Peptides against a protein of PDB entry 6NYY. Designs and how they scored, part 43

Target 1, 212 residues: chain A of PDB entry 6NYY
Amino acid sequence: KHFEQAIERVIGGLEKKTQVLQPEEKKTVAYHEAGHAVAGWYLEHADPLLKVSIIPRGKGLGYAQYLPKEQYLYTKEQLLDRMCMTLGGRVSEEIFFGRITTGAQDDLRKVTQSAYAQIVQFGMNEKVGQISFDLPRQGDMVLEKPYSEATARLIDDEVRILINDAYKRTVALLTEKKADVEKVALLLLEKEVLDKNDMVELLGPRPFAEKS
Target 2, 212 residues: chain A of PDB entry 6NYY as posed
Amino acid sequence: KHFEQAIERVIGGLEKKTQVLQPEEKKTVAYHQAGHAVAGWYLEHADPLLKVSIIPRGKGLGYAQYLPKEQYLYTKEQLLDRMCMTLGGRVSEEIFFGRITTGAQDDLRKVTQSAYAQIVQFGMNEKVGQISFDLPRQGDMVLEKPYSEATARLIDDEVRILINDAYKRTVALLTEKKADVEKVALLLLEKEVLDKNDMVELLGPRPFAEKS

## One batch from the design tools (peptide; aimed at target 1 H36 G60)

Design b2_p23_2_s2 (made by RFdiffusion4, then SolubleMPNN; from b2_p23_2, 10 letters changed)
Fold by OpenDDE base, seed 2:
Structure b2_p23_2_s2 (fold): chain B 212 residues (1-212), chain A 23 residues (1-23)
Amino acid sequence: as target 1 above (212 residues)
Amino acid sequence: MKTGLSLEDSDFDEELDKLIEER
């Protein structure tokens, strides 16, 4: 408990107990976080969910916390499932509300970064090929790209394809599990915070063995 | 204003960054 709270404080910052979300916003957050939680629950290579919260912390309105893995090597499948999990919030909003919010901005940033990394750093795209370029860090002068404009376009196209594929996968998953997303969202609206046990009680055991 | 419902999975960005940096 204390250790989890410490990690939560480090990750989420101080609970902004003073930030009162409007009921509709709170609902949006609940379904958004439920999307993340359920996606993570039913994706084999996603990290196990530890906690999901709709209590605003720091700059976030809600969060899902997953068991950190000391993993140094990631497969393409793992990265895809992580992308899907990260898209779970946006997809949930689309499924339940037929609208998208700015809430997924950081998620989309992460997904975008992951997609670019997969394609240009990890060589995980067959069309782009076995290339590895350093992505410009924030503040690095955009040095001349070590590849042609044609390659840049190809990269951009393949990034979009990868993200769209992840998105479609997430849509399919959360559509199938729509009732579960609803259950999680409703319970979040009641409890504001759910742990793994709450998820097990609600959804049953995670269908994938926890990677020990 | 980062009004994002972010998966504050600090670990993913950090892991990705670590994957990028540790090479």
Scores: peptide ipSAE 0.024, ipTM 0.669, DockQ to the pose 0.118
OpenDDE base, seeds 1, 3, 4, 5: peptide ipSAE 0.024, 0.022, 0.021, 0.023; ipTM 0.664, 0.623, 0.649, 0.664; seed 5 fails the geometry check

Design b2_p23_2_s3 (made by RFdiffusion4, then SolubleMPNN; from b2_p23_2, 11 letters changed)
Fold by OpenDDE base, seed 2:
Structure b2_p23_2_s3 (fold): chain B 212 residues (1-212), chain A 23 residues (1-23)
Amino acid sequence: as target 1 above (212 residues)
Amino acid sequence: MKTGLSLEDADFDKMLDELIAER
């Protein structure tokens, strides 16, 4: 309890009880978070879901919280599933509403950062090759890119391909699991907060053994 | 104000930062 609350405070900040979401916004949030939750549920290399909430907190209008594994080495497959999970909110919005919102801005940022890291830091792209360049950190002097303009274009293209592939994978998954996303979203609208047990009750046990 | 619906996987950003950080 105290540990979860501490994590929730670190993740969510103080509940902004003052932000009354309009019913339509709350619905959007519910389906967005349900998308994250369901994607994480059915992706093998996603972290176990701890909590999903549509209660606005200091950092956002809703969130899905996962228990990260103490892992220092990530595979390409793991990073892809994390990207898909991160795209789950936007994909859910597209599937259910035929529109996208600004809600996925941080998700897209994360996905973009992950994609660039995979390609230019981890050498995980065959076309770009076994390269590792430091990504400019916020506040670092934009050092001259250690690669040509042609390489930069290739990187940008491969980043887009990777993100699009993750997006398509997420669309396929959440389309297949559309009924599950709706179940989660509807229950979120009722309870505002769901835990792992609620998800098990709705969807059954997670199909992947939680690597403890 | 981060008005975004983010997966606040507190550890995703940390993970990325750790992965990107020159160990």
Scores: peptide ipSAE 0.027, ipTM 0.682, DockQ to the pose 0.115
OpenDDE base, seeds 1, 3, 4, 5: peptide ipSAE 0.022, 0.017, 0.024, 0.023; ipTM 0.643, 0.500, 0.658, 0.628; seeds 3, 5 fail the geometry check

Design b2_p23_2_s4 (made by RFdiffusion4, then SolubleMPNN; from b2_p23_2, 10 letters changed)
Fold by OpenDDE base, seed 1:
Structure b2_p23_2_s4 (fold): chain B 212 residues (1-212), chain A 23 residues (1-23)
Amino acid sequence: as target 1 above (212 residues)
Amino acid sequence: MKIGTSLEDADFDAMLDELIAEA
């Protein structure tokens, strides 16, 4: 309890009790967070869900908290599942509302960053090959890219392909699990906060063994 | 009001930063 609260304070900031979401916004957030939660639940290489909340904290209107794995090496499959989990909110909004909100901007940024890192830093793309370049940090003068414009275009194309593949995978998953997303969203609207036990009660045990 | 849903993936940015820093 105290440790969880401390982590919540560090990650989520102070609950902004003053940000009253409109019912429709709250519904959108609930389905968005449910998308993250369900994607994480059914993706083998996703981190285990600890908590999902639709209570606004800091700059976020909701959040899903996962138990980070103490691992230094990530496989392409792990990074893909993480991308899918990150896309879960946006995909849920698409499936249930047929609309895209600005709520997924940070998720899309993370997915984009991950995709670029996989391709240009980790050499995880066959077409681009075994290359590793530093991504420009925010505020760094875009030094001349150490690769040609043709390579830059190839990278951009392969990034889009990777993101689209992750998106399609997430759409397939959450479409299959649409009823589960709805159950989670509805329970979020009722309880505002769900933990792992709530998810187990609602969806059954996570189908993947928790790697200790 | 920008509906910002943030995955508390402080760890992903940190992971990416660490992976970038260790690379």
Scores: peptide ipSAE 0.025, ipTM 0.650, DockQ to the pose 0.106
OpenDDE base, seeds 2, 3, 4, 5: peptide ipSAE 0.022, 0.022, 0.024, 0.024; ipTM 0.618, 0.555, 0.643, 0.656

Design b2_p23_3 (made by RFdiffusion4)
Pose (drawn by RFdiffusion4):
Formats: structure tokens, C-alpha cells, sequence
Structure b2_p23_3 (pose): chain A 212 residues (1-212), chain P 23 residues (1-23)
């Protein structure tokens, strides 16, 4: 047990128990984190889940703890299910509320950087072609693009097609599973954390083979 | 790991990113 609190502390950050939220804020954060939980539960190639919390941890209001699959060859489908898991947060607080918040900002940075990487860096696109470029990092102040402007226009169009196909796939997921999202978040308001076991108590066994 | 950003997060950058999604 003392080891599992260390794995979480290094990955997650400091865990602020006293930084309370408003009752209308905890209601939002719970529906946000349930989106990450349920979409990560029903998708095939998404990571196995360890723990979902609504307690503020680091630069965040909620926290989700995943077990990333050690694999060296990501396919096209294995990256879409990672994107459809990340976008699941905004989708759940849009189905239930209608209002969208600024809390999905770091969820959208990961979607954006995982879309440029498929199109620009890997060869996961038809319109751009099988062309690889050295994509700049965050600490790399980009001087000039290694391709034209009409190509940059071609790339940012395809990123919009890619994310909005990941968005629609997840809206079609958390409406079919709308009641299961509400089951998860109502326990998150009661018990501020959920292990894997009490998610099996809610949702039954996960319907995919998972190696632990 | 996944986090929900605080309510004081950068709103301008969020609006730029959110404009990529057809909600």
C-alpha cells in the first residue's frame, strides 16, 4: 500500500485535501472525471484505469490514474482510443450541463499534440501523404516551417477533421452510456476517490481482456 | 494521467484550442 501511494505521488503531484470547491464546482469536476473514467472503461485500446479522484491534485481539480500499456507500436486505432478517452471529459460536462468550462484546457493540449504527431510526424494521413517532418517541441522556439504554407493549410484542416471525428465518436459513446456516467460521478461526490474494485462494483467487469 | 484545469486557467489559449472543435 505504501508503494501505491508513491507511484501516485510521483505521477500525480501534491494532493490538496483542504483546497475545497464550491458545490456547483464539485458537481462539474465529478462529471468531468467520470467522462474520463467511463470512456476509458468501454474503449478497447485505452489504458487500464487504476483510480479516479475529484480531490485537487497539483495543477488540477480532479485526477485520474492510468496504467499505460508498455508497447512500442501504436496503431491508428490505438491512438484514436487514447484521444477519445481524453476528449471524454468535455463531452460528459456538455451532455449533462450544456455549459463547457475552461477545465478541459490540458485535455485539449494533449489532443492537439497527438494530432500533429499523426499527420506531420508519422504518416497516419492520406491527404498530407506519407511524409515525415521534425515536429517542434514545447521548448523549441520554431523559426520557420520546413514546408510550404499551402501544406500548413492542408495540415490544420486535417487536424480539425481528426479531432472532430474523435469528438463525435465520444459524443456517440457517452450518450449510449449516459446512465453509467451518472452512476460514477454520484459516487465521486460521496466518496472522493474510486478504486478499480468499486468501479467493477458499478459497471461489472470491463468487457475486454486486460493484462495486469 | 489526466487533470482538470483550475478555474483561473488561461482563457485566451483555451478559446483558441476550443475553436478547433465543432460543438
Amino acid sequence: as target 2 above (212 residues)
Amino acid sequence: SLFMAPFDADEEEYEELSALIES

Design b2_p23_3_s1 (made by RFdiffusion4, then SolubleMPNN; from b2_p23_3, 12 letters changed)
Fold by OpenDDE base, seed 2:
Structure b2_p23_3_s1 (fold): chain B 212 residues (1-212), chain A 23 residues (1-23)
Amino acid sequence: as target 1 above (212 residues)
Amino acid sequence: PSYIAPFDADKEEFEKLLSLLDV
């Protein structure tokens, strides 16, 4: 327990025990996190879920914690599944509430960053080509792009396509698994924190072998 | 780890990010 709490503190920051979410907000968080959790559960290349929580910590109202895989190289498929997992919260909100919340902003940022990285840094897009450019750091005005405006537009278009594809994939998945998302969300509302065992009890074993 | 971001006033950035989605 103490060790887990320490890890949680390192990852999620200090519990904001004083931050009381309104019931509707708590519900939103629960379904959001359930979306992440379920997406991660049923995506082959997603990292295995360790914990999901709707207890506010640091900058987050909830979180899903995953065991990172020790790998240096990522495939496009792996990155896509990670994008889908990251979109799981937003998609869950869409499926269950039909609304967009700012809760997914960081997720969208991550997805956006990943998409750009895939296209611009990793050369994973055929239309853009086998290019690799440094992405601007947050706050750096890209004064000089190493590519034309036409290429920039193409990049932007392909980023949107990639994100939309990931979104659609996530929608399809979580729609199929809608009942599971709801089960997780409801259990989160009850327990506030779920671990892998809770997920196994609720959903059955993860369909994919955990790479130990 | 994935986090749900707090509700904040940075709507512009959020909208910009959403503009990348066709949904």
Scores: peptide ipSAE 0.053, ipTM 0.611, DockQ to the pose 0.852
OpenDDE base, seeds 1, 3, 4, 5: peptide ipSAE 0.017, 0.060, 0.041, 0.061; ipTM 0.437, 0.540, 0.559, 0.527; seeds 3, 5 fail the geometry check

Design b2_p23_3_s2 (made by RFdiffusion4, then SolubleMPNN; from b2_p23_3, 13 letters changed)
Fold by OpenDDE base, seed 3:
Order: sequence, then structure tokens, then C-alpha cells
Structure b2_p23_3_s2 (fold): chain B 212 residues (1-212), chain A 23 residues (1-23)
Amino acid sequence: as target 1 above (212 residues)
Amino acid sequence: MSYIAPFDADQEEFDKLLSLLDV
């Protein structure tokens, strides 16, 4: 207990007990985090959920905490499921509220970065081909792109396609599991924090055996 | 190591990133 709390404080920052979310904002956060949680629960290659919280910490209004699998190699399928899990919050907001909020900014950034990496670094796109180029790091002078403007446009198009495919997959999943998203969201609004055991009680055991 | 996926509220960066989603 004390060790887990210490890790949570180090990773999540101090609970900003002073940041009282408005009821509607708190509701939005609850459904957003529920979207992440449920998507992660039903996607085989998603990281195992440890905790979901709608208590603001640091810069976040809510969060989902995951235990990453110790993996050195990722398949295209694994990366897609991770993208879908990451989009789960945004998709949940769309399904339940029909609106887009700024809450998905970090998620969209992660998804975008992953999509570019898959296409440009990992050669995982058939149209672009088996190419591998270094992505410019934030703040690095964009050295001359090692590819033509036509290739750049193709990359951008294929990135959009990949993200949209992940989005559609997530919409399909969370629409199917809409009742589960609502259960998690409502319980979050009641308890503010859910752990893995709460999720098992609500949704049943995760359908994928945790490969230890 | 565990990681946290936060719910963020930065509008400017969000608008830029949304341009990549044609949903």
C-alpha cells in the first residue's frame, strides 16, 4: 500500500485537490477515461489497466494508468491496438456527447506520432514501401527530407488513413461496448478512482490472458 | 515501469492535431 502510493505520487504528481471540476467537466472526464479503460480491456494488445481516476493530477484532469508490457518488438497489429486504446477517450466523448473537447490533445499527439513512426520509420505501409527515415525530433532543424515532396504528400495521406482506420475501429468497438463504457463512467463519477478489481467486477475478467 | 495517459486541456496543440483526423 505505501509503496504503491509512493509510486503513484511520483508518476501522477500531487493531487490538485484545489482544482474542482464543474459537474459537466467531471462527467466529460469520466466518460473519456471510461473510453480508454474499456478500449484497453477489449483490445488484445493494449497494455493492462492498473488504475483509472478522474481526480485531477498535475496537468491532467483525469488519467488512466497502465502497466506496459516489457516488449522490444512491436507488430503492426499491436501498434494499431495501442492507437485504438489511445483514441478511446475521444471516441467515448463522441459517442456519448457528440462533441470534441481539448481533453484528447495528448492522445491525438501520441496517435499521430505512432502513425508517422509506423509509416516512415518502421516501413509498415505498403504504398510508401519498406523505407526507414529518422523523424525529426522536436527542436531539431528539419534537415532536408530524404524523400521527394510527392513522397511527403503520400506519407501524410497514409498517416491520415491509418489514424482514421484506428478511429473507425475504436468507434466500432466502443459502440458495441457502449453499455460497458457507461457502467465504468458512472462508477467513476461515484468513486472517482477505479482499480483493476473494480473493472473485473464491472466487466468480468479481461478476455485476454495476461501473458506474464 | 507504469505510465499515465492524462486528460489534457491545451486547445492550440489540439486544433493542430485534429487537422489530421478526417472523421
Scores: peptide ipSAE 0.064, ipTM 0.651, DockQ to the pose 0.391
OpenDDE base, seeds 1, 2, 4, 5: peptide ipSAE 0.020, 0.046, 0.040, 0.048; ipTM 0.486, 0.566, 0.617, 0.562; seed 5 fails the geometry check

Design b2_p23_3_s3 (made by RFdiffusion4, then SolubleMPNN; from b2_p23_3, 12 letters changed)
Fold by OpenDDE base, seed 5:
Parts: structure tokens; C-alpha cells; sequence
Structure b2_p23_3_s3 (fold): chain B 212 residues (1-212), chain A 23 residues (1-23)
């Protein structure tokens, strides 16, 4: 218990025990995190879930903790599943509440960044082609883009297509697994923290072989 | 090492992943 708490502190920051969420906000967080958890559970190339929590830590109102696969090479399919997992929270909110909250802002940012990287760094888009350009990092002086405005427009269009495809895939998945999202969310509201064993008890074993 | 995908997640872990892919 102490070792796990130490890891959580390093990764998630200090628990804000003083931050009291309103019941409706806490419900939103629970369904958001349940969306991430369930999406990750049923996506083959998503990382295995270790823990999901609706206890606020640092700047976050909740979190899901994953064990990354020990790999250095990623396929387009793997990156897509990761995008879908990242969209799981937002999609869950839409399915259950019909509304969008600001809580998904960072998820959308991550998905956007991943989509651009796939297209302009990894050459994973057929229309854009075999190009690899460094994306400006936050704080870097915006140097002139090494491609034309026409290419920039093409990149933007293909990024939107990729994100929309990931979104639609996530909607389809979580709609199919809507009852599972509900089970996880309700148990989160009761226990505030779930581990892998809780997920197995609720959903059954993850349908994908965990690479040992 | 485990990673956390926080609600309003810090970009640091994702950036780290991207950096690994860009090598």
C-alpha cells in the first residue's frame, strides 16, 4: 500500500483531500474515467489498466493508470487504439449526459498531437506521403513550416479525418459496451478507486492476452 | 514504469512517448 501510494504521488501528484466536488461533478468524473477504463479494456492495442480513480490529485479530478507495453515501435493501428482510449472519457460524457465538459481538453490536445505526429512525423498517411518534419514543441520559436500552404491544408484535413475516425470508433465501442461503462462508473462512485481485480470482477478477464 | 492518464493530463508523459517514437 505504501509503495503504491508513493508511485501515485510521483505520477499523479498529491491528493487534494480538501477539494470537495459537487455530487454532479463527481458523477461526471466517474463516467469520464469509466469511459477511459472501458475503452482501454476492450481495445487490443491499448495499455493494460492498473488503476482508475475519481479522487482529485494535483490538477486532475480523476485519473486512469496504465502499464505501458515495453515497446519502441508502434504501428498505425496501435496509435489509433491509443487515440480511442484517450477519447473514451469525452465519448462517455456524450453518451451518458449529452454534454461536453472542459475536462476533456487535455485528452483532445493529446489526440490532436498524436494525429499530427502520425501524419507529419511518422509518414503514416498515404495522401500526405512519406514526410517527416519535427513539430514545434511548446516554447519553441515558431519557425517557418518547411512545406507549402497547400500541404499545410492537406495535413490539417487529414488530421481532422484521423481524429474523426478515432472518435467514431470510440463512440461505436462505448455504445456497444454502455452497460459496462455504467457498471464501472457506479462502482467508482461507491469505492472512488478501482484496481485491475475490480475490473475483472465487473467485466470479466480482458479479452486480449497480456504480453508478459 | 506505469503512467497516469489524468483528467486534464499533464502533457509530459505523452511528449515522452512521442520523443521515444521520434528517435
Amino acid sequence: as target 1 above (212 residues)
Amino acid sequence: PSYIAPFDADKEEFEKLLSLLDT
Scores: peptide ipSAE 0.155, ipTM 0.575, DockQ to the pose 0.082
OpenDDE base, seeds 1, 2, 3, 4: peptide ipSAE 0.057, 0.130, 0.077, 0.146; ipTM 0.522, 0.612, 0.552, 0.642; seed 3 fails the geometry check

Design b2_p23_3_s4 (made by RFdiffusion4, then SolubleMPNN; from b2_p23_3, 13 letters changed)
Fold by OpenDDE base, seed 3:
Structure b2_p23_3_s4 (fold): chain B 212 residues (1-212), chain A 23 residues (1-23)
Amino acid sequence: as target 1 above (212 residues)
Amino acid sequence: MSRIAPFDADQEEFDKLLSLLDV
């Protein structure tokens, strides 16, 4: 108990007990986090869920914690599933509320960064080709792009296509699993925090063997 | 100029950020 709480404090930051969410906001967060959790549960290459919470921590109003894999090489399929998991919150909000909130901004940023990395750094796009360019770091002035304006436009278009494909895949998944998203969201509203065991009790065992 | 927010090219840092999905 004390050790788990210590790990949670180190990873998730201190709980902001002073930040009381309005009931409607709390509901939105619950469905958002349920979207992440359910997407991660049913995507083969997503990391295993450890914890999901609607208790505000740090800058977040809720969070889903996953066990990162010690993996150095990622396939295109693995990166796609991770993108879908990251989109799970926003897609859940759209399915249940027909609206998009500002809470998904960081998720969209992560998805966008992943898409650019796949196309520009990892050469994973056939139209752009098997090229690898260094992406500018945060705060670096991009003086010259190593490619033409036409290539830049092509990259932007292919990034948009990749994100849209991930979005459509996530919509299809969470629409199929809509009842499961709702079950998780409702249980989150009751318990505020769920672990892997709660998810197993609610949804059954994850359909993918844990690669030990 | 990056047309979008600055990219973090560090895959390890990106993976760490994905280990905790904050909303």
Scores: peptide ipSAE 0.015, ipTM 0.538, DockQ to the pose 0.048
OpenDDE base, seeds 1, 2, 4, 5: peptide ipSAE 0.015, 0.015, 0.008, 0.009; ipTM 0.517, 0.510, 0.531, 0.522; seeds 1, 2 fail the geometry check

Design b2_p23_4 (made by RFdiffusion4)
Pose (drawn by RFdiffusion4):
Formats: C-alpha cells, structure tokens, sequence
Structure b2_p23_4 (pose): chain A 212 residues (1-212), chain P 23 residues (1-23)
C-alpha cells in the first residue's frame, strides 16, 4: 500500500485535501472526471484505469490515475481511443450541463499535440501524405516552418477533421452510456476517490481483456 | 503505419494522468 501511494505521488503531484471547491464546482469536476472514467472504461485500446479522484492534486481540480500500456507500436486506432478518452471530459460536462468550462484546457493541449504528431510527424494521413517533419517541442522556439504555407493550411484543416471526428465519436459514446456516467460521479461526490474495485461494483467487469 | 512510443509528443499526450485545470 505504501508503494501505491508513492507511484501516485510521483505521477500526480501534491494532493491538496484542504483546498475545497464550491458545491456547484464539485458537481462540475465530478462530471468531468466521470467522463474520463467511463470513456476510458468502455473503449478498447484505452489504458486500464487505476483510480479516479475529485480531490485537487497539483495544477488540477480532479485527478485520474491510469496504467499506460508498455507498447512500442501505436496504431491508428490505438491513438484515436486515447484521444477519445481525453476528450471525454468536455463531452460529459456538455451533455449534463450544456455549459463548457475552462477546466478542459490541459485535456485539449494533449489532443492538439497528438493530432499534429499523427499528421505532421508520423504518416497517419492521406491528404498530407506519407511525409515526416521534425515537429517542434514546447521548449523549441520555432523559427520557420520546414514546408510551405499551403501545406500548413492543409495540416490545420486535417487536425480540425481529426479532433471533430474524435469529438463526435465520444459524444456518441457518453450518450449511449449516459446513465453510467451519472452513476460514477454521484459516488465521486460521496466518496472522493474510486478504486478499480468499486468501479467493477458499479459497471461490472470491463468488457475487454486487460493484462495486469 | 506505426507510431514510435519514444517520441516526445506521444509521451506527452499519453501521460498516465488526466487533470482538470483550475480557473
């Protein structure tokens, strides 16, 4: 047990128990984190889930703990299920509320950088072609693009097609599983954390083979 | 086609956590 609190502390950050939220904020954060939980539960190539919390941990209001699959060959489908897990947060607080918040900002930086990487860096696109470029990092102040402007126009169009196909795939997921999202978040308001075991108590066994 | 897991943008996008940003 003392080891599992260390794995979580290194990955997650400091866990602020006293930084309380308003009752209308905890209701939002729970619906946000249930979106990450349920979409990560029903997708096939998404990571197996360890723990979902609504307690503030580091630069965040909620926290999700995943077990990333050690694999060296991501396919096109294995990257879409990661994207559809990450976008699940905004989708759940949009189905239930209608209002969208600024809390999905770091969820959208991972979607954006995992779309440029498919199109520009890997060869996962038809319109751009099988062309690889050295994509700049965050600490790399980009001087000039290694391609034209009409190509940059072609790239940012395809990123918009890619994320809005990941968005519609997740809206079609958390409406079919709308009642299961509400089951998860109502326990998150009661019990501020959920292990894997009490998600099996809610949702039954996960319907995919998972290696642990 | 396959993507390399050792790439920086893949590692960043597939980190083993997800957080909700504060206002």
Amino acid sequence: as target 2 above (212 residues)
Amino acid sequence: SFADATDYHIQYATQPYAKMAPP

Design b2_p23_4_s1 (made by RFdiffusion4, then SolubleMPNN; from b2_p23_4, 10 letters changed)
Fold by OpenDDE base, seed 1:
Structure b2_p23_4_s1 (fold): chain B 212 residues (1-212), chain A 23 residues (1-23)
Amino acid sequence: as target 1 above (212 residues)
Amino acid sequence: MYMDASDPHIQEATKPYRTIAPP
């Protein structure tokens, strides 16, 4: 309880009980968070879902909370699945509403950051190659890029490719699991908060063993 | 996470190069 509340505060901030969403907005949030939850459920390398909530907290209107693994090394495949999980909300909105909202901005930021890190810090892109550049910190003088403008363009292109690949993978997954996303979203609208047990009841056991 | 668009941090142009917190 206390530990969960502490994590909830770190992830979402303080519960905003005074923030009343319109029914359509609440529905959008429910399907968005259901997208995250279901993507995380069916992606092997996604972190285990702990909780999904459509109760506004801090800056978030809803959130999916995952149990981070104590992991020091990430594979490209693991990072891809994390990107897909992070895109799950946006993809769910597209699938169910045929429209996208501003609600996914933080998710897109995280995906963008991850994609750049993979390409320019971790050397995970074959075209860019085995390079590692420090990404300028926010507020650091943009030192001259240690690479050419041609390399900059290549990096940008490969970032888009990587994000688009993750997006397409997420679309495929959530399209396949569309009924599961609907179930989760509808139950979220009823209960506002779901835990792992609710997800197991709805979807069955997560198909991937929790790697200890 | 579904973010409130009214949050001023959402309005900050995500400079593509932010310090990536280790995943």
Scores: peptide ipSAE 0.084, ipTM 0.565, DockQ to the pose 0.047
OpenDDE base, seeds 2, 3, 4, 5: peptide ipSAE 0.072, 0.059, 0.097, 0.078; ipTM 0.533, 0.608, 0.545, 0.621; seed 4 fails the geometry check

Design b2_p23_4_s2 (made by RFdiffusion4, then SolubleMPNN; from b2_p23_4, 12 letters changed)
Fold by OpenDDE base, seed 1:
Structure b2_p23_4_s2 (fold): chain B 212 residues (1-212), chain A 23 residues (1-23)
Amino acid sequence: as target 1 above (212 residues)
Amino acid sequence: MYMDSSDPHIQESTKPYRTIAPP
């Protein structure tokens, strides 16, 4: 209880009990968060889902909370599945509504940051190669790139490829699991908050053993 | 996470290196 509340405050901030969403907005949030939840459920290297909520908190209208693994090293495959999970909301909106909203802004930021880090910090892209550049901190005036404009273009292209691959993977997954996304979204609209047990009841056990 | 976009903070370019155009 106290630990969960502390994590909820870190992820979402304080509950905005005064924020009333229109029914259509609440529906959009439910399907968005269901997309995250279902993607995280069926991706091997995604963090285990703890909670999914459509109760507004801080700047978030809804959230999916995961238990981060205590790990110091991430594989490319792990980072890809995390990107897919992060795209799950946007992809769910596309699949169910044929429209996208601004609600995925933070998710897209995280995906973009992860993609750049993989390519320019972790050397995880074969075309760019085994390079590692420090990303400027927010507010650092980097006057000169430590690489050519040709390399900058290559980086930008490979970032787009990586994000698009993650996006396509997420589309394929959530299209296959479309009925599960619907079930989760509908139950979210009813209960506003789901835990891992609700997900197990609804979808069955997660197909991947929680690596202890 | 679904974010409230009522306060669109234009996050500056997540590009690792921002070429500041000379003034």
Scores: peptide ipSAE 0.116, ipTM 0.598, DockQ to the pose 0.038
OpenDDE base, seeds 2, 3, 4, 5: peptide ipSAE 0.100, 0.049, 0.119, 0.029; ipTM 0.587, 0.614, 0.601, 0.563; seeds 3, 4 fail the geometry check

Design b2_p23_4_s3 (made by RFdiffusion4, then SolubleMPNN; from b2_p23_4, 10 letters changed)
Fold by OpenDDE base, seed 5:
Structure b2_p23_4_s3 (fold): chain B 212 residues (1-212), chain A 23 residues (1-23)
Amino acid sequence: as target 1 above (212 residues)
Amino acid sequence: MYMDSSDYHIQYSTRPYRTIAPP
């Protein structure tokens, strides 16, 4: 119990017990987090879900906690599934409410960073090619880009294509699993916190063997 | 994660290389 609370504090910050969301906002958060949870459940290379919560912490109104594997190497397919899981919240909002909110800002930031890293650091795009450039860190002097304006435009286009492909894949998945997203969202509204066992009871065992 | 955006602080993702226009 104390160890789990410590991890939650590091990931989400302090629980904001005084922050009372309106029922409609709480519903939006529940469906958003259900989208992440269900996408992660049915994507082979996503990390296993440990906990999902709609109790506000720090700057987050809801969160999903995963058990990260100690992994130092990632395939293109693994990075795509992680992008899809990260987009699961935004996609769920679109499917169930026909609208999007500002709540997915951190998710979109992570997806954008991943897409740029894949193309300009890991050489994972065929059109851009086998190149690797150091991305400026926050606070580093922005040196001149080591590539032409034409290459910059190509990178921007391919980043957009990659993100759109991940988005479409996530839409297809969560549309297929729409009933499962709703089950998770409704149970979140009731219990506010779900664990792996709750997910197994709702959805059955995760279809991918936990690679120990 | 669903973020509280009430402060309207848009954190732009650090685009890797900003084209520094030559002076």
Scores: peptide ipSAE 0.189, ipTM 0.631, DockQ to the pose 0.034
OpenDDE base, seeds 1, 2, 3, 4: peptide ipSAE 0.030, 0.109, 0.104, 0.044; ipTM 0.540, 0.532, 0.576, 0.602; seeds 1, 2, 4 fail the geometry check

Design b2_p23_4_s4 (made by RFdiffusion4, then SolubleMPNN; from b2_p23_4, 9 letters changed)
Fold by OpenDDE base, seed 1:
Structure b2_p23_4_s4 (fold): chain B 212 residues (1-212), chain A 23 residues (1-23)
Amino acid sequence: as target 1 above (212 residues)
Amino acid sequence: MYMDSTDPHIQYATRPYSTIAPP
């Protein structure tokens, strides 16, 4: 209990018990978080789901918590599945509401950062090639880009392609699993917090063996 | 030589996901 609460504080901050969402807003949060949860459930290289909550914490209205594997190396496939899981909230909103909200801002930032890192740091894009540039850190003097403007445009284009591919993959997945997303969302609206056992009860065991 | 891929960007991307309140 104390350890879980400590982790929750680190991840989401303090519970905002005073933040009252309108029912429609809470519904949006539930479906958004259900999108993350279900995407993570059915993506092989996604981290195992620990908890999903629609209780507001810090700046978040809800969250899905995953247990990262202790790993020092990530494959392109792993990063793609993580991007898809990260897009799961936005995609769920699109599928169920036909609208998108600002709630996915942090997710989109994470996806954007991951995509740029894959292309310009890890050399994971065939068109850009086997290059590795340091991305300017926040507060570093804007050093001149070590590449041409043509290369910059290519990088930007390939980032968009990568994100769009992840988005399309997520749309396909959550469309296939639409009923599961709804089940999770409805249960979230009832219980506000779900754990792995709730997900197993609702969806069955995760189809991927937890690599020990 | 394999380098540690725990780059801040990956670390950030692998953090738990949250829905942020509208501004």
Scores: peptide ipSAE 0.026, ipTM 0.578, DockQ to the pose 0.608
OpenDDE base, seeds 2, 3, 4, 5: peptide ipSAE 0.153, 0.028, 0.177, 0.176; ipTM 0.597, 0.526, 0.594, 0.640; seeds 2, 3, 4, 5 fail the geometry check

Design b2_p23_5 (made by RFdiffusion4)
Pose (drawn by RFdiffusion4):
Structure b2_p23_5 (pose): chain A 212 residues (1-212), chain P 23 residues (1-23)
Amino acid sequence: as target 2 above (212 residues)
Amino acid sequence: SLPPISNTSTLTPEEITDNTEAA
């Protein structure tokens, strides 16, 4: 048990128990984190989940703890299911509320960087072709693009097609599983954390083979 | 308006592109 609190502390950050939220804020954060939980539960190639919390941890209001699969060859489908898990947060607080918040900002930086990487850096696109470029990092102040402007126009069009296909795939997921999202978040308002075991108590066993 | 809600233990794209391949 003392080891599992260390794995979480290094990955997650400091856990602020006293930084309380408003009752209309905890309702939002719970529906946001249930989106990460349920979409990560029903997708095949998404990571196995460990723990979902609505307690503020670091630069965040909620926290999700995943077990990333140690694998060296990501396919096209294995990256879409990671994107459809990340976008699940905005989708759940849009189905239930209609209002979208600024809390999905870091969820969208991961979607954006995982779209440029498929198109520009890998060869995961047809329109751009099988061309690889050295994509700049965050600490790399980019001087000039290693390709034309019409190509940049072609890239940013395909990123919009890619994320809005990931968006529609998740909207079609958390409406079919709309009631299961509500089951999860209502326990998150009661019990501020959910282990894997009490998600099996809610949702039954996960319908995919998972190696632990 | 709310500050960042989500904090996850998933790998970042930079960590994926430095340590893996794609097909």

